# Designs tried in a protein design run: peptides against a protein of PDB entry 4N7V. Part 209

Target 1, 222 residues: chain A of PDB entry 4N7V
Amino acid sequence: TLRSITSPLVAHRLKPIRQKTKKAVVSILDSEEVCVELVKEYASQEYVKEVLQISSDGNTITIYYPNGGRGFPLADRPPSPTDNISRYSFDNLPEKYWRKYQYASRFVQLVRSKSPKITYFTRYAKCILMENSPGADFEVWFYDGVKIHKTEDFIQVIEKTGKSYTLKSESEVNSLKEEIKMYMDHANEGHRICLALESIISEEERKTRSAPFFPIIIGRKP

## One batch from the design tools (peptide; made by RFdiffusion4, then SolubleMPNN)

Design b2_p30_5_s2 (from b2_p30_5, 10 letters changed)
Fold by OpenDDE base, seed 5:
Structure b2_p30_5_s2 (fold): chain B 222 residues (1-222), chain A 30 residues (1-30)
Amino acid sequence: as target 1 above (222 residues)
Amino acid sequence: EFEEISEEEEKEHLEKLEKELEKEREKEIE
């Protein structure tokens, strides 16, 4: 099943973006829907032959073939749905579209990993918890120039000198010089706080069932 | 049916996207 390969993409709260390659254009719309436009070139003109429009929660996929399958000239936005529209749920998406869905999913996931969900200013740093899940990216920009980027897979440290290195194990973290450990400790604290706040705010958001609370900024730069 | 997007093209697309996102983030942080 598609679900065994990927979860429904989540495009909520993401800013609109449009990126093109040779064969595809992926867009996040103002509506937070995601569009995959499949592009073919004929006589030096690019045409959109197929569009997958995915709902913001990833659960609904609308597929259409512009201009009766003849294609529509590539423009600055996806072409409007035509008369020949198919609508699928995530779990009922035909296998032939799974690759394209995964394509969209990875696109969205990358956007999420770079989209602030919580910005938290401490005395020493700007901390940012990103939208991606599980294991959201967490970045710390210390005011003195040190940077720490945490992901599920690694921790990247950029020192004041610009020296960069990646840590992939606790042993490596423990082997850090004392000065860097202090930055790491602060980063970890900020991370913990952001996660705690995310939990609390998300719960309140769920209860209110109102407009999104995120992204949120906590504190201000000193 | 449309030809599948290759893994190489996907990688290229994601790399391009990442660069654009990074540029945007840098502007927001500065």
Scores: peptide ipSAE 0.513, ipTM 0.899, DockQ to the pose 0.709
Fold by OpenDDE base, seed 1:
Structure b2_p30_5_s2 (fold): chain B 222 residues (1-222), chain A 30 residues (1-30)
Amino acid sequence: as target 1 above (222 residues)
Amino acid sequence: EFEEISEEEEKEHLEKLEKELEKEREKEIE
């Protein structure tokens, strides 16, 4: 099943973006829908031959073939749906579209990993919890130039000198210089606070059922 | 039927995207 290889993508709260390669354009729209445009070149002109439009919650996929499958000239936005539109739920998506859905999903997940959900200014750093899940990325930009980037897979440290290294185990973290450990301790505390706030804010958001509370900014740069 | 997006193209696309996103974030942090 599609569910066995990916979860429904989540594009809520993401800013619009459009990125093109030779054969495809992926967009997050103002509506927070995700579009995959399949592109073919003919006579030095690019045409959109197929479009997958995925709902913001990833559960509905609308597929259409512009101009009866003849293609529509590539523009700055996806072509409007035409005749012979097919609509599928995530669990009913034909297997022939699974690869394209995964493509969109990975695109969105990357965007999420670079999209601030919580920005928290401490005395020493700007801390940012990202939108990706599970295991949201967390970045700390210290005002003195030190940077720490935490992901589910690793921790990257950039020192004041510009020296950069990656930590992939607890042992490596424990082997850090004492000076760097101080930065790591601060980063970890900021991370803990952001996660706690995320939980509290999300619960309140659920209760109120109002407009999204995220992204949120806590404090100001000193 | 249309040709599927290759893994290579996907990788290229994601690398391009990451670069652009990082550039945007750097501007927002400054």
Scores: peptide ipSAE 0.509, ipTM 0.897, DockQ to the pose 0.718
Fold by OpenDDE base, seed 2:
Structure b2_p30_5_s2 (fold): chain B 222 residues (1-222), chain A 30 residues (1-30)
Amino acid sequence: as target 1 above (222 residues)
Amino acid sequence: EFEEISEEEEKEHLEKLEKELEKEREKEIE
């Protein structure tokens, strides 16, 4: 099943973006829907031949073929659904479209990993918890120039000099010099706080059922 | 039937996207 390969994509709270390659254009719309446009070149003109429009929660996929399948000239936005429209749930999506869905999913996941959910200013750093899940990316920009980027897979450290290195195990973290350990300790504390706040705020958001609380900014730069 | 998007094209697309996202994020961090 598709679900065994990937979960439904989640595009909530993401800013609109449009990125083009030779054969495809992926967009996050103002509506937070995701569109994959399949592009074909003919006589030096690019045409959109197929569109997958995915709902913000990833559960509904609308597939259509612009201009009766002849294609619609590529523009600055996806063409409107007109001809040969099919609508599927995530669990009923035909297998022939799974690769394209995965393509959209990885696109959205990357956007999420670069989208602030919580920004927290400490005395020493700007801390940012991102939207991706599970294991949201966490970045710390120290005011003195040190940077720490935590992902599910690694920790990247950028020193004041611009020297960069990556830590992939606890043993490497434990082998850090004391001066770097101080930055790491602060980063970890900021991370803990952001995760705690995320939990509390999410619970309040659930109770109020109002407009999204995220993204949020806590504190201010000193 | 349409050709599938190759892994190479996807890689190029994601690299392009990452570059743009990083550029915008850096502006927000400044």
Scores: peptide ipSAE 0.508, ipTM 0.897, DockQ to the pose 0.705
Fold by OpenDDE base, seed 4:
Structure b2_p30_5_s2 (fold): chain B 222 residues (1-222), chain A 30 residues (1-30)
Amino acid sequence: as target 1 above (222 residues)
Amino acid sequence: EFEEISEEEEKEHLEKLEKELEKEREKEIE
């Protein structure tokens, strides 16, 4: 099943973006829907031959073939759906479209990993908890130029000199020089606070059942 | 149907995306 390979993509709260490669254009729309446009070139003109439009929660996939399958000239936005539209749920999506869905999913996941959910300004840094899941990325941009990026898999450190390295184990973290440990301690504290705030805010959001509370900014740059 | 997007093309697309996202984040931090 598709579900055994990937979960439904989640594009909630993501800003619109459009990125083109040779054969495809992926867009996140103002509606938070995700579009995959499959592109073919004919006589030095690019045409959109197929579009997958995926709902913001990833559960509904609308597929259409612009201009009766002849293709529609590539533009600055996806072409409008035609009369030949197929609508699928995530669990009944034909296998022939799974790769394209996965493509969209990975695209969205990357955007989520770079999309602030919580921005927290400390005395020393801008801390950002991202939208991706599970294990949201956490970035700390210290005002003095040090940067720390935490993921589920690693911690990247960029020192003031621009020297960059990746830590993949607790042993490596413990082996850091003292000056870097201070930054790590601050980053970890900021991370803890962001996670705590996320929990509290999410609970209030659930109770209120109104507009999304995220993204949120706490504090301001000193 | 149409040729599937290769893994190489996907990688290129994601790398391009990441660069653009990073540029936007840099602007927000300044």
Scores: peptide ipSAE 0.507, ipTM 0.896, DockQ to the pose 0.707

Design b2_p30_5_s3 (from b2_p30_5, 10 letters changed)
Fold by OpenDDE base, seed 3:
Structure b2_p30_5_s3 (fold): chain B 222 residues (1-222), chain A 30 residues (1-30)
Amino acid sequence: as target 1 above (222 residues)
Amino acid sequence: EDEEISDEEEEEDLEKLEKELEEERKKEIE
């Protein structure tokens, strides 16, 4: 099933973007829908031949073929749906579209990993919890120039000198120099706080059922 | 018919996106 390959993409709270590549244009719209425009070139003109429009929650996929499948000239926005529109739920999406859905999902996931959900200023650093899930990216920008980037898979450290290295195990973390360990300890504390706040705010958001609370900024740079 | 996006092309596309996002973030931090 598609679900065994990827979860429904989530584009909520993401800023609009339009990215052109060789074969596709991916857009996050103001509506937070995601559009994948499949592009072909004919006589030095690019045409959109197929569009996947995915709802912000990833559960509805609308597929259409502009200009009766002849293609529509590439423009600054997705072409409007014409006739021959197909609408699918995530779970009944034909297998032939799974690769394109996965492409959209990975695109959105990357954007989410770079989209602040919580920004938390400490005495020593700017901490940022990102929108991606599971295991949201967490960045710490120390005011003295040290940087720490935590993902679900690794921790990247950039020292004041610009020296950069990646840690992939607890053993490697434990082998850190004492000075770096202090930065890591602070980063971990900031991370814990952001996760706790995320939980509290999300619960309150659920209860209120109003406009999204995120993104949120806590504190200010000293 | 429609051509699929290869794994290599997807990787290139994501790398391009990441670079652009990082450049934008860099400008915001500066």
Scores: peptide ipSAE 0.580, ipTM 0.913, DockQ to the pose 0.658
Fold by OpenDDE base, seed 4:
Structure b2_p30_5_s3 (fold): chain B 222 residues (1-222), chain A 30 residues (1-30)
Amino acid sequence: as target 1 above (222 residues)
Amino acid sequence: EDEEISDEEEEEDLEKLEKELEEERKKEIE
């Protein structure tokens, strides 16, 4: 099943973007839908031959072939769905489209890992909890130039000198220089606070019928 | 139909995206 390969993508709260590559253009629309335009070059002109439009919750996939399958010239936005339109649920998506869905999913997941959900300004740093899940990325940009990036898999440290290294185990974290440990302690505290706030805000959001509460910014840069 | 996107191409595409996203974020922090 498709679910055994990937979960439905989640594009909620993501800003619109459009990324062109050799074979595809991926867009997040104002509607928070995701479009994958499959591109073919002919006579030095790029044409969109196929489009996958995926709902913001990833559960609905609309597939269409522009201009009766002849292709539509690549433009600054996806072509309108006019010809050969099919609509699928995530669980009913034909296997032939699974790779393209996975591509879209990984694209969105990367965007989410770089999209602030909570921005928290401390006395010493700008802390950012990202939108990706599970295990959201957490970045700390210290005002003095130190950066810490936490993911589910590793912690990256960039020192003032520009020296960078990655920590993949608790033992490596424990072996840090005392100076760096101070930064790590601050980062961990900021992370804890962001996670706590996320929980509280999410609960309030669930109870209300208002617009999404995220992204949220707490405090100001000193 | 259209050729599938290879794993290598996907990796390259994601690396490109990551760089662009990082550049945007850098501008927001500076």
Scores: peptide ipSAE 0.581, ipTM 0.913, DockQ to the pose 0.694
Fold by OpenDDE base, seed 2:
Structure b2_p30_5_s3 (fold): chain B 222 residues (1-222), chain A 30 residues (1-30)
Amino acid sequence: as target 1 above (222 residues)
Amino acid sequence: EDEEISDEEEEEDLEKLEKELEEERKKEIE
């Protein structure tokens, strides 16, 4: 099943974007829907031949073929659905479209990993917890130029000198110079605080059933 | 027939996206 390969994509709270590649244009719309436009070139003109429009929660996929399948000239936005429209739920999506859905999902996941959910200013750094899940990316930009980027898979450190390295095990983290460990300790504390705040805020959202509180900014740059 | 996007093409597309996202974020931080 598609579900055994990927979860429904989640585009909630993401800013609009339009990215053109050789074979496709991927958009996150103002509605937070995701569109994949499949593009072909003919006589030096690009045409949209197929569109997958995916709901913000990833559970509904609308597929259509512009201009009766002849294609519609590529423009600054997806063409309106007019011809050969099909609507599927995530669990009923034909296998022929799974690869394109995965493409959209990975695109959205990357955007999420670069989209701030919580921004927290400390005395020494700007800390950012991102939207991706599980294991959200966490970035720390120290005001003195040090940067730490934590992901589910690794920790990247950029020192004041511009020296950059990646840590992939606890042993490597434990082998850091003491001066770098101080930055790591601060980063870890900021991370802990952001995770705690995320939990508290999410619980308040659940209780009040209010509009989303995220993204949120805590504190200000000194 | 519409050609499928290969794994290599997807990787290139994601790398391009990541670069653009990073450039935009850099402008916000500076």
Scores: peptide ipSAE 0.578, ipTM 0.913, DockQ to the pose 0.659
Fold by OpenDDE base, seed 5:
Structure b2_p30_5_s3 (fold): chain B 222 residues (1-222), chain A 30 residues (1-30)
Amino acid sequence: as target 1 above (222 residues)
Amino acid sequence: EDEEISDEEEEEDLEKLEKELEEERKKEIE
């Protein structure tokens, strides 16, 4: 099943974006829906032959073929769904569309990993907890130029000199020079605080059942 | 041209996206 290989994509709280590639244009709309436009080139003109429009929660997929399947000239936005429209739930999506759904999902997941959920300004750094899950990315931009980027898989460090390296194990973290450990300690503290705040804010959001509280900014740059 | 997006093409597309997102974020931070 599709569910066995991917979960429904989640585009909530993501800013609109439109990314063109060779074979596709992927958009996150103002509605937080995700559109995959499949592009073909004919006589130096690009045409949209197929569109997958996926709901913000990933559970509904609308597929249509512009201009009766002949394609519609690529524009600055997805073509309107007019011809040959089909609507599917995530669990009822035909297998022939799974690859395209996965493509959209990975696109959205990457966007989420670069989308601030919590921004926390400390005395020394701008800390950012991202929207992706599980194991949200966490970035720390120190005002002196040091950067630490934590993911589920690694920690990247960029020193003042521009020297960059990746840490993939605790042993490598423990092998850091003392100067860098100070930055890491601050990053870890900021991370802990952001995670705690995320939990508290999410709970309050659940209770109030109002508009989303995220993204949120805490503090100000000194 | 194949209608399917290969794994290689997807990787290239995601790399391009990551670059664009990073450049955009740098502008917001600066």
Scores: peptide ipSAE 0.575, ipTM 0.911, DockQ to the pose 0.647

Design b2_p30_5_s4 (from b2_p30_5, 14 letters changed)
Fold by OpenDDE base, seed 4:
Structure b2_p30_5_s4 (fold): chain B 222 residues (1-222), chain A 30 residues (1-30)
Amino acid sequence: as target 1 above (222 residues)
Amino acid sequence: SFEELSEEEEKEHLEALEKQLEEEQKKFIS
């Protein structure tokens, strides 16, 4: 099943973006829907032959073929659904579209990993908890130029000199120089605070069922 | 077509996206 390969994509709270390659265009719309446009070149003109429009929660996929399948000239936005429209749930998506869905999912996941959910300004750094899940990315931009990027898989450190290295185990973290450890300690504290705030805010958001509380900014750059 | 999209092409697309997002992030931090 598709579910055994990927979960439904989540595009909530993501800003609109459009990224083109030679063969495809992926967009996040103002509606937070995700569009995958299949592009074909003919006579030096690009045409959209197929569009997958995925709901913000990833559970509904609308597939259509612009201009009766003849294709529509590539523009700055997806063509409107007019012809040969099919609608599927995530669990009923035909296998032939799974790769396209996965492509959209990876795109969205990358955007989420770079989309601030919580921005927290400390005395020493700008801390950012991202939207991706599970294990949201956490970035710390120290005002002195040090950067720490935590992911589910690794911690990247960029020193003031621009020297960069990746830590993949607790042992490597424990082997850090004392100077770097101070930055790491601060980053970890900022991370803890962001996670705690995320939990509290999410719970209040659930209770109120109002407009999204995220993204949120805590504090101000000194 | 998309059906012809290789894993390498997908990787390149994601790398291009990442670069764009990083540039936007830098602007936000500056």
Scores: peptide ipSAE 0.368, ipTM 0.836, DockQ to the pose 0.633; fails the geometry check
Fold by OpenDDE base, seed 1:
Structure b2_p30_5_s4 (fold): chain B 222 residues (1-222), chain A 30 residues (1-30)
Amino acid sequence: as target 1 above (222 residues)
Amino acid sequence: SFEELSEEEEKEHLEALEKQLEEEQKKFIS
């Protein structure tokens, strides 16, 4: 099943973006829908031959073939669906479209990993919890030039000198120089606070059933 | 066609996206 290889993509709260390659264009729309446009070149003109439009929650996939499958000239946005529209649920998506869906999913996940959910200004740093899940990315930009980037898989450190290194195990974290541990301690505290705030705010969102509270900014740059 | 996209082509697409996002992030952080 598709579910065994990927979860439904989640594009909620993401800003619009469009990225083109030779064969495809992937977009997040103002509606938070995700579009995959399949592009073919003919007579030095690019045409959109197929479009997958995926709902913001990833559960509905609308597939259409612009201009009766003849293609529509590539523009700055996906062509509007007109004829020959098929609509599928995530669990009923034909296998021939699974790769395209996975492509869209990875695209969205990357955007999420770079999309601030919580920005928290401390005395020493700008802390940012991202939208990706599980294990959201967490970035700390210290005002003195040190940067720490935490992911589920690694921690990247950029020192004041521009020296960069990646930590992939607890032993490597424990072997850090004392001066770097101070930055790591601050980053970890900022991370803890952001996760706590995320939990509290998400609970309030659930209770109010209103517009999303995220993204949020806590504090200001000193 | 898209079905003919290699893993490398997908990687290149994601790398281009990442670069764009990083440029926007730099503006946001500055």
Scores: peptide ipSAE 0.384, ipTM 0.842, DockQ to the pose 0.633; fails the geometry check
Fold by OpenDDE base, seed 3:
Structure b2_p30_5_s4 (fold): chain B 222 residues (1-222), chain A 30 residues (1-30)
Amino acid sequence: as target 1 above (222 residues)
Amino acid sequence: SFEELSEEEEKEHLEALEKQLEEEQKKFIS
C-alpha cells in the first residue's frame, strides 16, 4: 500500500513556494495545497500535461489533465482544474501515481525541515525547531558563530574556525572537546525547551481550535 | 512526462530546492 511506504504529506503552515525543473513544477499554494505539475516541452514552449493537487493534510489527491490532455502553457501558477477531474483518497490512490505522490512528499518534507515552527532566542544563541516530523530538525545559531544542526539522523557542528563535522553516534558526541560540549549542552537545553513548549502550545491549540499558534518566536536577540 | 523523471533528476530537483531554502535561511539568520 502507499501507506506502507509513506505517510500522508503535511503542508499546514508552510509558506507558498514554487520550484521549477525541466520536467516538473512543485508548488505549495496559498491554500497550503501541494501541486505537482508535469511539464512537457513542445515547439520551444513548456506545457503542463498533468497536475496532481494534494490537500494540505495529504489525504485527498485531485488529478486532472489540462486542456483535455493536450496541456496548457506553463504559467506562474498551476492551471485550474478541468472538467475531467479524478479525486482520490490517500488510501485509494492508484499505484501509477504513487511515485509522484512520494516526490511531492519528499519536497514537502524538505520544506518542512527548513520551516521554523519555534524560534527561541537564548542569551547565547538563536534556536529553531523546524516543522518536519518525526524528529524535527533543530538548529542552534550561536551569536559567536558556532552552529549546531540536529536531525533525527545526525548532529552537524560548525565551529568558529569554520571547521565542520558530523556526529552520528552518542560515542562521537561524548568524545567532543570540552569547549564544544558546552555548546552542545546549551543546544540540548534549547532543544528540550522547544520540544516542551511545542507540546504545551499544541495542546492549547487543540483545545481552542482557533487560528494556528505556530510559528512562534520566543524572546529576542540580546 | 513525470514518468521520464529519473531518480537522479528528482535528486537534482531536491538539491536545487535545498539550496534555495538554505540561501533564504541565511538571509533570515543574517
Scores: peptide ipSAE 0.365, ipTM 0.836, DockQ to the pose 0.648; fails the geometry check
Fold by OpenDDE base, seed 5:
Structure b2_p30_5_s4 (fold): chain B 222 residues (1-222), chain A 30 residues (1-30)
Amino acid sequence: as target 1 above (222 residues)
Amino acid sequence: SFEELSEEEEKEHLEALEKQLEEEQKKFIS
């Protein structure tokens, strides 16, 4: 099943974006829907031949073929759905579209990893917990130029000199210079605080069932 | 069809996206 290889994508709270390549355009719309446009070139003109429009919760997929499959000229936005549309639930999506869905999912996941959920200003840094899950990315931008980027898989450090390196194990973290450890300690504390706040805010959001509380900004830049 | 997209094409797309997002993020952080 599709569910065995991916979960429904989640585009909630994501800002609109449009990224084009030679063969595809992926967009997050103002509606937080995700569109995959399949592009073909003919006579030096790009045409959208197929569109997958995925709901913000990833559970509904609308597929249409612009201009009866002849294609519609590529524009600054996806072409409007025609009367010849197919609508599927995530669990009923035909296998022939699974790769396209996964493509959209990877796109959304990348956007989420760069989308602030919690921004926390400390005395020394701007800390940002991102929207991706599980294992949300966490970035710390120190005002002095040091950057720490934590992911589920690694920690990237950019020093004041611009020297960059990646840490993939606890042993590597423990081998850091004392000066860098201070930054790491601050980053870890900021991370802990953001995770704690995320939990508290999410619980209150669940209880109130009001408008989304995220993204949130805590503190101010000194 | 989309099946004509290679893994390389997908990689290039994600790389381009990442670059765009990083540029936007820099604006947000600055």
Scores: peptide ipSAE 0.391, ipTM 0.846, DockQ to the pose 0.664; fails the geometry check

